# Designs tried in a protein design run: peptides against a protein of PDB entry 3ESW. Part 4

Target 1, 322 residues: chain A of PDB entry 3ESW
Amino acid sequence: NNIDFDSIAKMLLIKYKDFILSKFKKAAPVENIRFQNLVHTNQFAQGVLGQSQHLCTVYDNPSWHSIVLETLDLDLIYKNVDKEFAKDGHAEGENIYTDYLVKELLRYFKQDFFKWCNKPDCNHCGQNTSENMTPLGSQGPNGEESKFNCGTVEIYKCNRCGNITRFPRYNDPIKLLETRKGRCGEWCNLFTLILKSFGLDVRYVWNREDHVWCEYFSNFLNRWVHVDSCEQSFDQPYIYSINWNKKMSYCIAFGKDGVVDVSKRYILQNELPRDQIKEEDLKFLCQFITKRLRYSLNDDEIYQLACRDEQEQIELIRGKTQ

## One batch from the design tools (peptide; made by RFdiffusion4, then SolubleMPNN)

Design b1_p8_3_s3 (from b1_p8_3, 6 letters changed)
Fold by OpenDDE base, seed 2:
Parts: C-alpha cells; sequence; structure tokens
Structure b1_p8_3_s3 (fold): chain B 322 residues (1-322), chain A 8 residues (1-8)
C-alpha cells in the first residue's frame, strides 16, 4: 500500500496546530499559583506585571487614534512616503510601503513635530533659555497637571529672572500632542500611540537602564523591527550596545498580544548582571502574561501569533546581524 | 514609573 505522504503531512500539521493551541488554553491551577507567588515575592516581576497592565492596552484607544490622525500633517507625511516609495521602485506593494511610512514618521516626529527637553525654557524669559535653568527637584502635580496623568513635576529656577518653571512629566499622550516636548519617556509614549494610530503592530520596549523605544512588526521584513523616535532610528538595534557603549541588563517589550524579553536583540556587549529574577521565572512570567492577553482571541489568531513568536525566538537565539 | 533621566 503506497503511503499517502500528503495525507500524513496534513494530519501532522493539524496535530501540530492542536498542540500549539493547547499551550494557550486557560492556565492550570499550578501555573496560577506560581504566577501569584512570583509577582508577590519578586519586585521585578511585579514591575513587569504593572507595566503590562498599562502598556499592553492603553494605546488601543480608537478615540486617541482619531485625535492623533487629526493632529498630524498627513498630507505632508504621505507625500514624503509616496516620494520615497517611487524613488526606490519596489514592487512589494503595501508591505514595503509601511516600512517607508514608519521611516517618514520617524523623520516627521523628530524634525517637524516633537522636541527634546533636557531642561525647559524659562516661562518668563522665553525661547532658548534652558541654559539658565537650575533644577530644584521634583514634586507632585497641581490640580491642572493632575488632569493629564502626571505623576511627577520637575521644578526649575531661572538664574536670570529667578522665576520658577514647571516641567510636568505627563503620561497622557494626548497632552503630549499639545506640549510637543519631553525626554525618552514622552517621545516613546507619544510615538507608540502615533504608530498604533496607523493600525500598526507596535510594542513598547522598556530598558531597565533608563531608556525606552518601540518595535514595529514589519510585514515586509516579517519580523519585529527596532524603532527609536529619539534617534530617528529604524532597524538599528545595535545602537545602544555598540554606538553608545551602553551597559544593559533587561529589555522587555510590551504589546497588545504579548510581553517578550527582547534583551538578546539589544544587549550585544557590556551585559550587566541579570540578577533581578531567575531566567526561568522571567520566561514563565512573560509567557503567562502573553497567554492572558490572548484569552479572547480565536484559534487562528492564536496560532498565527504563536508562529510569529516562534520565529522571533529563533531570531533572538541566532543573533542575526542586521 | 516614568523614566526621568536624559539620554547621553
Amino acid sequence: as target 1 above (322 residues)
Amino acid sequence: EKLLEAIK
């Protein structure tokens, strides 16, 4: 009897799919206990959970997306994207077009829209007066600042006029559309929302060593792509370890569909001790949170995301130089 | 908690 290899292959694919789907079923009681114990006993785990509760969902707000799109100069953006797309003559259609869009958004955001604020200008003396500003420390928000999810306000005194200038660290990205200034936190927060507003798959990457950036899932490249709005950087994950010679311990990516330890993508040298949590516990934590984020998805969505996850893990292990 | 430090 001739072995029908095609039928066997189909059967194996079905079994494989079922196996993958089985991993995303409701957590067993033992896993729930492990999770609860971990987040209650490990501060780093608690921090990751806390961040996930905010960062994984906050940007999925259609009202915010509309406000963003109404605020940006879409005509300019798409004009520039079309120009660059036409110049390179690529035939990959919408997939590569999206890469051009992200690159233009990086340009637009840094060059035309947002401003870096190490120190604020003096409210009294006007523009280009930040050099005269002395930090006095930080305090809680006032009644007005509190309306925009502000946890901290930096206080500065002008050496020239003696007046006090407040630099609220707003977490409301809609307020940032107005203020249009900040440090890496404000940059990444608003830029993450901007990318999400175009319907893109985006993750917020938190680095323990006081930096944050984005990842965008490129359908053209079929992988997660490093995106740093502060640096106008696309697909340059090496800039921190190599160009900055930065020492790092953890990089955690937070997205709608998952939480992933992406440290291997960015920590290429000068690795700091990873002593905040056991590696197995961190892996478990990220997987557990990811599983929870996917509870409402159908089997096809779960399977596609699981395939994407597997490819990312392979990429991270191989250490592909881009 | 929000990152408060400047880059570089």
Scores: peptide ipSAE 0.066, ipTM 0.836, DockQ to the pose 0.011
Fold by OpenDDE base, seed 1:
Structure b1_p8_3_s3 (fold): chain B 322 residues (1-322), chain A 8 residues (1-8)
Amino acid sequence: as target 1 above (322 residues)
Amino acid sequence: EKLLEAIK
């Protein structure tokens, strides 16, 4: 019995690939029913779906990418990247250069470009007057603010001059290129777009406990890397649970190619109850949305992404990011 | 809902 082991191996590889691809076929009627029932009966599921409909696709806008690249000081950025790259003398190939780019973008964004805004400066009194500002509450946008996807405007009164200053919470990242200020929402929104504008694989991570950050897929490290523009942080997923001692329940990553529960990467201690949805239902939901996002991809793309997904799941289970 | 988390 001449067992052709090569033929068997090839056959097994084909069958395995077919098996993987079969998971990304159009959903069966029963899966559609399950999905519809889940999003109509579970508020958390509806929220995840709603976020995915925006966050997974909004940043894939070539016009926005052009505007971003035209707005940033690219000469400064690349000068600094080249400088840092040269210091380490890495013979490790071109892939590490992108990590240096992301690190410089973090520096540039926090130090040179964007500003944290607890309270706005007084429009009348000028710079460094936020200490004089008293919050009066929030209201809806006016006609001008509404042009820039603004849902809420924080209102402040200056204790010095008595004038009112508006702090619109813009969701249009192009407007944020102008205003250059905000809190974690504005920071993460614009920074996600910035990273996307350089052609990087980026996910927007939503934490239920009122924080947001990015993940970047490093070709050098061959994994998703934590990126927080507010903290100028690269590959420090532990900062929330350990450094901040933050209590968290859910971290969900939204990208063009999928929605992934990344809670295990960031929730290392002080875990809050995960009682918003059944774990099996959340897994199903994320997989279902991911399938939909990949419907237009070819078999090779689907297979490569599926392999990446599997590696990430292994990483998340093992708790080994490094 | 708008995010308001401060740096820590």
Scores: peptide ipSAE 0.059, ipTM 0.829, DockQ to the pose 0.011
Fold by OpenDDE base, seed 3:
Structure b1_p8_3_s3 (fold): chain B 322 residues (1-322), chain A 8 residues (1-8)
Amino acid sequence: as target 1 above (322 residues)
Amino acid sequence: EKLLEAIK
């Protein structure tokens, strides 16, 4: 009896797929209890959950995408992308075009569109007057500022004219299209939306040590790629630990399809104590939230994402992105 | 030095 190896292989693949899909079924009662206990007893877990409830879905807004695309100089952007693609892209295939797009968006955003704001310019004295500004502290938003999801307003006094200038820390990324300035929070917030507006798979990366950046899933590289709008950085996950010599404990990525601890990608040295949560509990938490985010997906989508997740985990274990 | 302020 000729063993039909092809039939056996097909059967094994089906069984494997079913096994993977079984992991994404509705959570068992014991898992729900564990989750509830964890988020109620651990502040870090509660924070991760809270962030996931916002960051995983907020950027999936078609109305916002339209506003972004109407605001950006698309002609300039695509001109530059086409120029770079024409030089190198034909040899590498069509998927590399998106990498060029992200690189151009990084350039455009930092060089042409957005501004870093240590201190605001004086509203009275005009441009390039930030050197004359003294911080007075922070306060709540006024009636106008509150319309744009503003939690905090930094207050500055001009040493030259004595007038007060307000720097609202807006969380509404559409308002940031107007203000065109901020720190890493505003940069990452708006840039995440910009990338999403081009139909890209993007994650928001939160670092506990007060920095934030993006990851983009490159179809060309077939992996998640570090993207920092503040630094005009593409695929340089080492910049924080090595170049900045930054000490870090946690980096958590938030996307529409999952929450992932990506600390191993970015924390290469100067690791701070990871004492906010047990490693097993953090792993459980991220997996549990990820599972919930995928409840509406079909079996094929779930399986594809699970395969991608496994590849990422292998990458993170190996510590080699290149 | 860059003010890394993500907290709002």
Scores: peptide ipSAE 0.058, ipTM 0.830, DockQ to the pose 0.011
Fold by OpenDDE base, seed 5:
Structure b1_p8_3_s3 (fold): chain B 322 residues (1-322), chain A 8 residues (1-8)
Amino acid sequence: as target 1 above (322 residues)
Amino acid sequence: EKLLEAIK
């Protein structure tokens, strides 16, 4: 009896796919109860949920994408990308083009487009006057600032002229296309939108210890890649733990298709206590939110994403990103 | 949560 191994393999694959798909069915009542209890009793869980409600979907705005593309110097960007891509002679395949694009966007954003703002320049004295600025504290937005999703305004006094300069911390990324300055929050916010505007798979990574960055899914590398606009960094997840010697407890990635604890990618040493939530509960929470984000996807999409998830988990366990 | 840290 010639065992048709090919037929068996196909059957097993089908069964495996069905099994994977079954995990993404509507949550059971018990899971909903667990979720509700968790977010109502654990502040960290509530925070993750709150962030997911904003970060997972806000950047999927076609109108914003159009505005971004109209604002950037696309001719310069693509010229530089094409130049770098041409050096490879297409030997690595077409998928590497997106890596070059992201690298150029990092360069362009930091070098040509956006500015870091420790302190604002004096509105009266003009450019390069930030050294004269003294912080007075923070306050709520005025009527104009409130139009651009501003929660906080930093207030500075010029030591030279005595005038007050306001530094509104805008959360509207379209406003940031105008202001073109900020700290890690503004940088990551706008840069996430920029990457999304090019049709890329992007996640927003929140670190509990007051830093944020992006991840981009590289089709060439077939994995999530660290991207930090502030540092013009591509695929250097070690920079925080190793180069900065930063102590960290949690890194959570937020994307349209899921929420993932990516702490293992970035916390390589100097780990702070993970005492905000039970590990099992955090895992459950991320999976539950991810499941909800995928409810409208078809079986093929769900399966492909599930495969990516599994590969990422393997990567995170093995510590072999590079 | 708004991130306010100046890293540079």
Scores: peptide ipSAE 0.068, ipTM 0.844, DockQ to the pose 0.011

Design b1_p8_4_s1 (from b1_p8_4, 5 letters changed)
Fold by OpenDDE base, seed 5:
Structure b1_p8_4_s1 (fold): chain B 322 residues (1-322), chain A 8 residues (1-8)
Amino acid sequence: as target 1 above (322 residues)
Amino acid sequence: SILEKILK
């Protein structure tokens, strides 16, 4: 009896697909109850949910994408990408082009477009006067600043002229295209939108210990890739734990198609206590939010994303064993 | 999927 191995393989694949798809069906009543109880009783869970409601969807705005593309020097960007691709990319295949694009966007953003702002320049004294600025504290936004989703305004006094300069912390990334300055929050916010505007698959990574960065899904590398606009860093997840010797407890990635605990990618040493939530509850929470984000997707999309998730989980497990 | 890679 010639066992038709091909037929068996096909049947196994069908059953496996059906099994995977079954996990992404509408949540059972018991799961909804568990979710509601978790977000109402655990502050960390509530915070993750709140962030997901903003970060998972805010960057999927076609109007914003158009404004970004109209604002950037696309001729310069593509010229540089084409130049690097022409050297090495043809041998490695077309998918590597997006890696070159992300690397150029990192360069362009840090070197040509955006500025780090520890302290603002004095509005009266002009450029390169930040050294004369003394912080007075923070306050709420005024009526104009409030139009651009401003949560807080840092206030500075110039030691030279005595005038007050306001540094509004805008959360509107379109306003950041105008101001072109900020700290890690503004950098990551606008850079996430920039990457999305090129049609890339991007996640916003929140670290509990006051840092934020991106991940980009590389079709060439077939994995999520660390991207930090502040550091002009591509595929260097170790920089925080190793280079900075930073202590960390949680890194959570927020994307259109899911919320993922990516702590294992970035927390390589000096792990802080993970005491904010039970590990099982965090895993459940991320899976539950991810499931909700995928409810409108078709079976093929769900299956493809589930396969990607499985590959990422394997990567994250293997990284701890090396 | 890993399964698809094994079954190819």
Scores: peptide ipSAE 0.039, ipTM 0.770, DockQ to the pose 0.153
Fold by OpenDDE base, seed 2:
Structure b1_p8_4_s1 (fold): chain B 322 residues (1-322), chain A 8 residues (1-8)
Amino acid sequence: as target 1 above (322 residues)
Amino acid sequence: SILEKILK
């Protein structure tokens, strides 16, 4: 009996697809109970859930995408991308072009568009007066600041004129298109929206040790790529552990289609204790949230994303991102 | 998929 290897291979692929899809079906009652117990009993789990409810969906706003594209100097951006793409000579076309786009967006954002604000300039004395500013503390937003999803306002007194300057920590990325200043939170927030506005697959990465950045899914590299707007960094996941010698415990990526523990990509040395949650519970939590985010997707979309997830998990285990 | 790559 000539074993039809092609027919067997096709059958195995079908069965494999069905097996993968079975993992993304409705959660069993026991999984729902485990999830509810975990988020009610573990503060870290509750925090991850809370972040996922915001970060996984907030950037999928077509109105915001339009406002972003209308605000950016698209002519300058595409001129620079086209110039760099013309030098590369690769035949990958749109796939590699998108990497050049992200690199230019990093340049444009840091050099031309957004400003780092350690301390604000004095509203009375004008530009380059931040050295004269003394922090007085933080307070709640006023009625105007509250319109732009502001949780905290930093208060500064000018040592020269004695006037008070308010630095609202806006979470509304559309307001950040106006203010064009902030710290890592504002940078990452607006830059995540910018990347999403170009139709890119983007994740927001939260580090427990007070930093945030992006990941972009490069079709050219066929993987998630580290992107830090503050650093104008593309594909340099080592910068925190190696260059900064930063100690870290958790890095969690939040995207439209999933929540992933990406700690292994960024924590290369100086690992802090991972004592906030059991590793199995964190894995379960991320998988459970990811499953919920995919409930409306069709079988082919679920399968493609599951294949992407599997490749990422292999990458994270092998440590061969470079 | 990984399986698709193995079976090719």
Scores: peptide ipSAE 0.032, ipTM 0.688, DockQ to the pose 0.153
Fold by OpenDDE base, seed 1:
Structure b1_p8_4_s1 (fold): chain B 322 residues (1-322), chain A 8 residues (1-8)
Amino acid sequence: as target 1 above (322 residues)
Amino acid sequence: SILEKILK
């Protein structure tokens, strides 16, 4: 009996594809009940769901992408990318150009475009006066600040002139293109939008221990790459655990195509207790939200994303990002 | 294994 190995291989591939696609079919009633019970009974699960409803979709705005591209110095950016690509890029293939672009965007954003703001400058005394500013506390936004998705305003008094300066914590990334200052939240918010505006696959990574950063999917490296705009960091997932000696419990990545627990990529030592949710329930939650985000995709898109997910899970288990 | 689930 000539075993047609080609026929068997084709049949196995079809069955495998069908199996993968079956995981992304509409949720069964029992899964919906489990999901509803989880988000109603577990505060951490509710928080992850709430973040996903914003972070997974907010950056997919073509109008915002246009405004970003009109605001950035694209001539400078591409000049610098072309210069770096001309040194080494030809040997590695065309896909490496995007890695050079992301590295230049990190440089441009930190060095030329955006500013870190622990304390604002005094509105009356002008530039480099933040040293004279005393915090008075926080309050709600006024009518003007409320137009730009502002939840909190930090209030400062100038020790020199006695005037009050307001530092609104804007969540509208288009307003951040104007203000060009903030802390890790504002940095990551606007930088995520910037990367998305270049048509890149980007995720927003939330760390429970008060930090946020990005991941970019490199076609050259064929994996998710750590990107931190505050640190001008590319592919250095170890900086928090090793360099900062930071203690962490959860890192959750939010993208248009899924929600993923990426804790294993960043928590290399000093792991804090993961006691906010059962591991099985967190896995279920992320898979359930991811499934919902993919409901409108075709079978080929679903299959390609599922293959990418599997490769990422293997990477996270092996601890080999290098 | 994924294979065991496909063969069932």
Scores: peptide ipSAE 0.028, ipTM 0.701, DockQ to the pose 0.091
Fold by OpenDDE base, seed 3:
Structure b1_p8_4_s1 (fold): chain B 322 residues (1-322), chain A 8 residues (1-8)
Amino acid sequence: as target 1 above (322 residues)
Amino acid sequence: SILEKILK
């Protein structure tokens, strides 16, 4: 009897797909109980859940994407992308073009579009007066500021003219298209939306030690790529641990299709204690949220994402991105 | 192995 190896292989692939899909079925009662207990008893877990409810879906807004694309100098951006793409002469097809696009968006955003704001300029004295600004503290938003999802307003007094300048910390990324300034939070928030507006797969990475950045899924590299708008950085996950010598405990990535602990990508040295949650509970939490985010997807989409997740997990275990 | 679990 000639063993039909092709038939066996096909059967194995079907069984494997079914096995993977079985993991994404509706959660068992025991899993729901574990999840509820975890988020009610662990503050870190509650924080991750709360962030996922916002960050995983907020950027999937077609109206916002239109506003972004209308606001950016697309002619300049694509001119620069085309120029860099043409120089490298890569016959490697359409997938690499997106990497050039992200690199140009990083350049454009930092050099031409957005500004870092340690302290605001004095509203009365004009540009380049931030050196004269003394912080007085923070307060709640006024009636105008509250329209743009503002939780906190930093208050500054000018040492030269004595006038008060307000620096509202807006969370509305559309308002940030107007204000064109902020710190890491505003930078990452707006830049995440910008990348999403080009139809890219993007995750928002939250670091517990007061930094935030993006990841972009490169179809060319077939992996998640580190992207930091503040640093104009592409594929440099080491910059925090090595270049900054930053101490870190947790890096969590939030995307439309999942929540992933990406700490192993970024925490290369100077690891702080991971004492906020048990490792098994964090893994369970991220998997549980990811499963919920995929409930509306079809079997083929679920399977493709699961294959991508497996590849990422292998990458994170190996500690080699290259 | 994951494969052994799938084949059972």
Scores: peptide ipSAE 0.032, ipTM 0.698, DockQ to the pose 0.103

Design b1_p8_4_s2 (from b1_p8_4, 6 letters changed)
Fold by OpenDDE base, seed 5:
Formats: structure tokens, sequence, C-alpha cells
Structure b1_p8_4_s2 (fold): chain B 322 residues (1-322), chain A 8 residues (1-8)
């Protein structure tokens, strides 16, 4: 009996697909109870949920994408991308073009568009006066600042003229297109939106130890790629643990299609205690939120994303062994 | 903001 190995393989693939799809069905009552208990009893879990409710969906705004694309110098960006792609990109296939695009966007954003703001310039004395600024503390937003999702305003006094300068910490990324300055929060917020505006698959990575960055899904590399706008960094997940010698406990990625603990990608040494939540509960939480985010997707989309998830998990495991 | 401390 010639075992039709092709038929068996096809049947196994179908069964495997069905098995994967079964995991993304509506949560069982017991899972809902576990989820509710977890977010009500664990502050870290509540924080992750709260962040997911914002970060997973806020950047999927077509109106914002249009405003971004109208604001950026697209002619310059694409000129530079085309120039780099023309050198060798054709030999590597069309998918590499998006990697060149992300690299140019990193360059453009840091070098041409956005500014780091340790201290603001004095509103009265003008440009390059930040050295004269003394922090007085922080306060709530005024009526105008409140229009742009501002939670905190840093207050500075000029040592030269004595005037007060306000540095609102805006969370509205469209306002950041105007102000064009900030720290890691503003950088990552606007840059995440920029990448999304080009139709890219992007996650926002939150680190508990006061840093944030992006991940981009490269179709060329077929994996999630570290992207830090502050550092103009592409595919350098080691920079925090190794170059900065930063101690970290948690890195959580938030995207439209899921929430993932990506700590293993970035925490290579000097790991801080992971004592905020049980590992099993964190895994459950991320999976549960991810499942909810995918409820409206079709079977093919769910299957494709599940395959990506599995590949990422394999990558993260291998990264710890190397 | 750790970057603030590194860049200062």
Amino acid sequence: as target 1 above (322 residues)
Amino acid sequence: DLLKKILE
C-alpha cells in the first residue's frame, strides 16, 4: 500500500490548523473568572490591561495616518529609501524595501524632524537657552494643554530672565507633530504612529524601568525587529542590557493583534526580580488579551498570526540559550 | 526617563 504521504501531510496540516484555531475561540467562563480575579487583585496585571486598552488600538486611526503623511517630507524620505534600495535591495527581494524605509524613518525622525528635550528653551530668551532653565517641579495641565491629552506639565524658571516656561508632556501624537520635541515617551509615541501611518505592523514596547521603544515586523527578516527612535536603532535589542548595562525586569509589547512579554529579547543580563506577578499569570494575561484582540479576525488571519506567535516564542527561547 | 540621564 503506497502510503500517500502527501495526503497524510495535508490532513495533518488541516488538523493542526483546526487545533490552533480552537485556541482562539471565545474564552471559557473559567478563563474569564481567572482574568477578572487577576486584574482585580494584581496591580501589575491591571497596569498591563490598562496599557493594552490604549496602546493596542490608539494608533489605528486613519485620520491620524493622513495627518502624519501630510506633515512629513515624503519626497525626501522616499528619495533616500530609493537611493539605498537601488544599491543592493533588488537582489534581496521587494520585502527588504520596508526595512530601508524604517531605517530612513529612524534617520529622518532623529536628524531632521524631532528633538530631544531635557529642558525646554526659555519662551522669552529663545532658542538654545535650555542651559539657563531650572526645574521647579510639575503640575497639572491648563485649559489649553488639556485639549491635547496632557497629564503633566513640567515647570521651569529661566535663570537669565526669571520667566516661567511650561513643558507640557503631551500624549496626543498629533500635537507632537507640531511641538516636535520630547523625551522617550513622546519620541516613541509619535514614532509608533509614524510607522503605523506607512501601513507597517508595529508594537509599542513598555519597559517597567522607565523606557519605551517600538518593534516592527519585518517581512524580509520574517520576525519582530527592535526599533528605538531615540537611539536611531534598528535590530539592536542588546543596547539596553549590554551597552547601557541597564537592569530590567519586564518588557511588554503592545500591538493591535496582541500583547506579548518580550523581556527575553531585551533582558540579556542584570535581570531584576520579576516579582510583580506570577510568570504563569503574566503568560495567561497576555494570551487572554491577545485572544480578545483577535475575536473579530477570520480563521486565516488567526492562523497566520498564531504561526507568527509560535515562531516568535521559538526565537525568544533560542535567544536565552545563546 | 533613563535617556534623559544618559544624554545629560
Scores: peptide ipSAE 0.024, ipTM 0.733, DockQ to the pose 0.010
Fold by OpenDDE base, seed 3:
Structure b1_p8_4_s2 (fold): chain B 322 residues (1-322), chain A 8 residues (1-8)
Amino acid sequence: as target 1 above (322 residues)
Amino acid sequence: DLLKKILE
């Protein structure tokens, strides 16, 4: 009796797929109870949940994508991408083209489009007057500022003319297309939307130690790639721990398809105590939120994402991105 | 953005 090894292999693959899919079924009552208890008793867990409710879905807005694409100099961007792509002798349509696009978007955003704002210029004295500005503190938004999801306004006094200048900390990324300035929060917020507007798979990475950046899923590299708009950085996850000598405890990535602890990618040295939550509880929390985000996906989508997740976990364990 | 202030 010739053992039909092909039939056996097919059967095993089906069973394996079914097993993977079974993990993404609706949570059991015990898991729901564990989740509820965790978010009610642990402040860090509550924070992660709160961020996921916003960051995982806010950028999936087709109207915003249209506004972004209408605002950017697409002719300049694609001209530069095409130029760099052509230098490497790659065929048109290869997955590597998207990596060149992201690199150009980083260049364009930092060099041509957006500005870092430590202090605003004086509204009365004009450009390049930030050196004359003294911080007076922060206050709530006025009626106009409140239209653009502004929670805080920084207040500055000009040492030259004595006038007050307001620096609203807008959370509306569409308003940031107009203002063209901010700090890491505004940079990452708008840049995440920009990448999403090109149809890319993007995650927002929150670091507990007051920084934020992106990850882009490169189809060419077949992995999540570090992207920091503030630094014009592509695939340099080491810049915080090594170049900045930054101490960090948690890096959490928020995307439409999941929430992932990516700390192992970025925390290479100077690790701060991870004492905000038990490791098992954080793992459970991220998996539980991820499972909920995928409830509407079909079996094939769930399976493909699960395979991608396993590859990422292997990468994170190995500490190798290449 | 405390860290960028330290590195700049």
Scores: peptide ipSAE 0.021, ipTM 0.706, DockQ to the pose 0.010; fails the geometry check
Fold by OpenDDE base, seed 4:
Structure b1_p8_4_s2 (fold): chain B 322 residues (1-322), chain A 8 residues (1-8)
Amino acid sequence: as target 1 above (322 residues)
Amino acid sequence: DLLKKILE
């Protein structure tokens, strides 16, 4: 009996696809109960859910994408991308072009577009007066600030003129296109939108230890790539654990197609206790939210994303062999 | 926010 290995392989591939697709079917009643119990009893789980409800969908706004593209100096950006791309001897049409684009966007954003704000400049004294600013604390937004999804306003007094300067912590990324200043939150928020506006696959990464950054899915590298707008950093996931010697417990990535614990990519040393949730419950939570985000996708889309997820999980387990 | 102050 000549075993038709090709037929067997095809059959196995079909069965494998069906098996993968079966995991993304509507949640069983028991899973729904587990999910509800988890988010109602565990504060960390509730926080992850709350973040997912915002971060997974907010950047998929075509009107915002248009505003971003109209605001950026696209001529400068593409000129620089083309220059660096040509310099490295790449041919037109290579998937690596998007990596050059992201690198230029990092450069442009940090050097030409956005400003880090430890303290605001004095509204009265003008530029380069932040050194004269004393923090007085934080308060709620006023009526104008509230229009731009502002949760908190930092208040500063100028030591020179005595005037008060407000630093609203805006969560509206369109407002950030105007203000062009902030800390890691504002940087990551607007930069995530910028990357999305170029049609890229992007995730927002939240670190429990008060930092945030992006991941971009590189078609050239065929993986999720660390992107930190604050650091002008591309594919340097080690910068926090190694360069900063930062202690961290959780890094959670939020994207339109899923929520993923990416802690293993970034927490290379100095791991803090992961005591906020059971590991099994966190895994369940991320999978459950991811499943919900994919409910409207077709079988082929689900399968492709599942393959990507599996590749990522393998990467995270094996560690990057640099 | 604190870490950037140290590295800049």
Scores: peptide ipSAE 0.023, ipTM 0.723, DockQ to the pose 0.010
Fold by OpenDDE base, seed 1:
Structure b1_p8_4_s2 (fold): chain B 322 residues (1-322), chain A 8 residues (1-8)
Amino acid sequence: as target 1 above (322 residues)
Amino acid sequence: DLLKKILE
């Protein structure tokens, strides 16, 4: 009997697909119990869950996308993208255009649109007066500030005129389109929304050691790409560990399709103790949340995402981004 | 935020 190798190969592919899909079925009772126990007993796990409940879904808002696109200078952006794309010609294919778009958005956001704010300018004295501002502390939002998802307001006194200036730490990214200033939190929050508004696959990366950035899935590079709006940085995951010599313990990426521990991409040296959760429990937690986020997806979508997950895990293990 | 303060 001539072994039909083609039939065997097809059967193996079907079985493999079914195996992959089986991992994303509704959680067994034992997994639910493990999850509940983990988030109730481990503070770090509870924090990751809490962040996922916000960051994984908040940016998937079509009304926000429209407001963003109406606010940005799209003519300038696309003019610059077209200019840079034309230099390389069409030899690299159409997918590279999106990389040029993200690079221009980084430029536009940092150079033309948003401002870094260590201390606010004095509301009375005007522009370039931040040097005269003394911090008085932080307080809760007033009635107006509370409308824009503000948890904390930094209070400053002007040494020149004596007036008080409030710096509300807004979490509403639409309000940030108006204020156009902040620190890494505001930068990353609004920039994540901006990238999402162009229909891109984007993750919000939280670092435990007080920094945040984005990842963009490049169809051209066929991988997740580091994107930091504060640094106008594209595909430079090493900048924190190497350039900044930053000590870090955890980097967690939050996207609509999953939660992923991306620490291995960014923590290249000066690793701090990972003592907040057992590694197996963190892996379980991220997989469990990811599974929940994918419950509404069809089998083909689940399979494609699972293939991406496997490629990313291989990349993270090898420490190779290229 | 703290690291930017150190590098500035």
Scores: peptide ipSAE 0.019, ipTM 0.688, DockQ to the pose 0.010

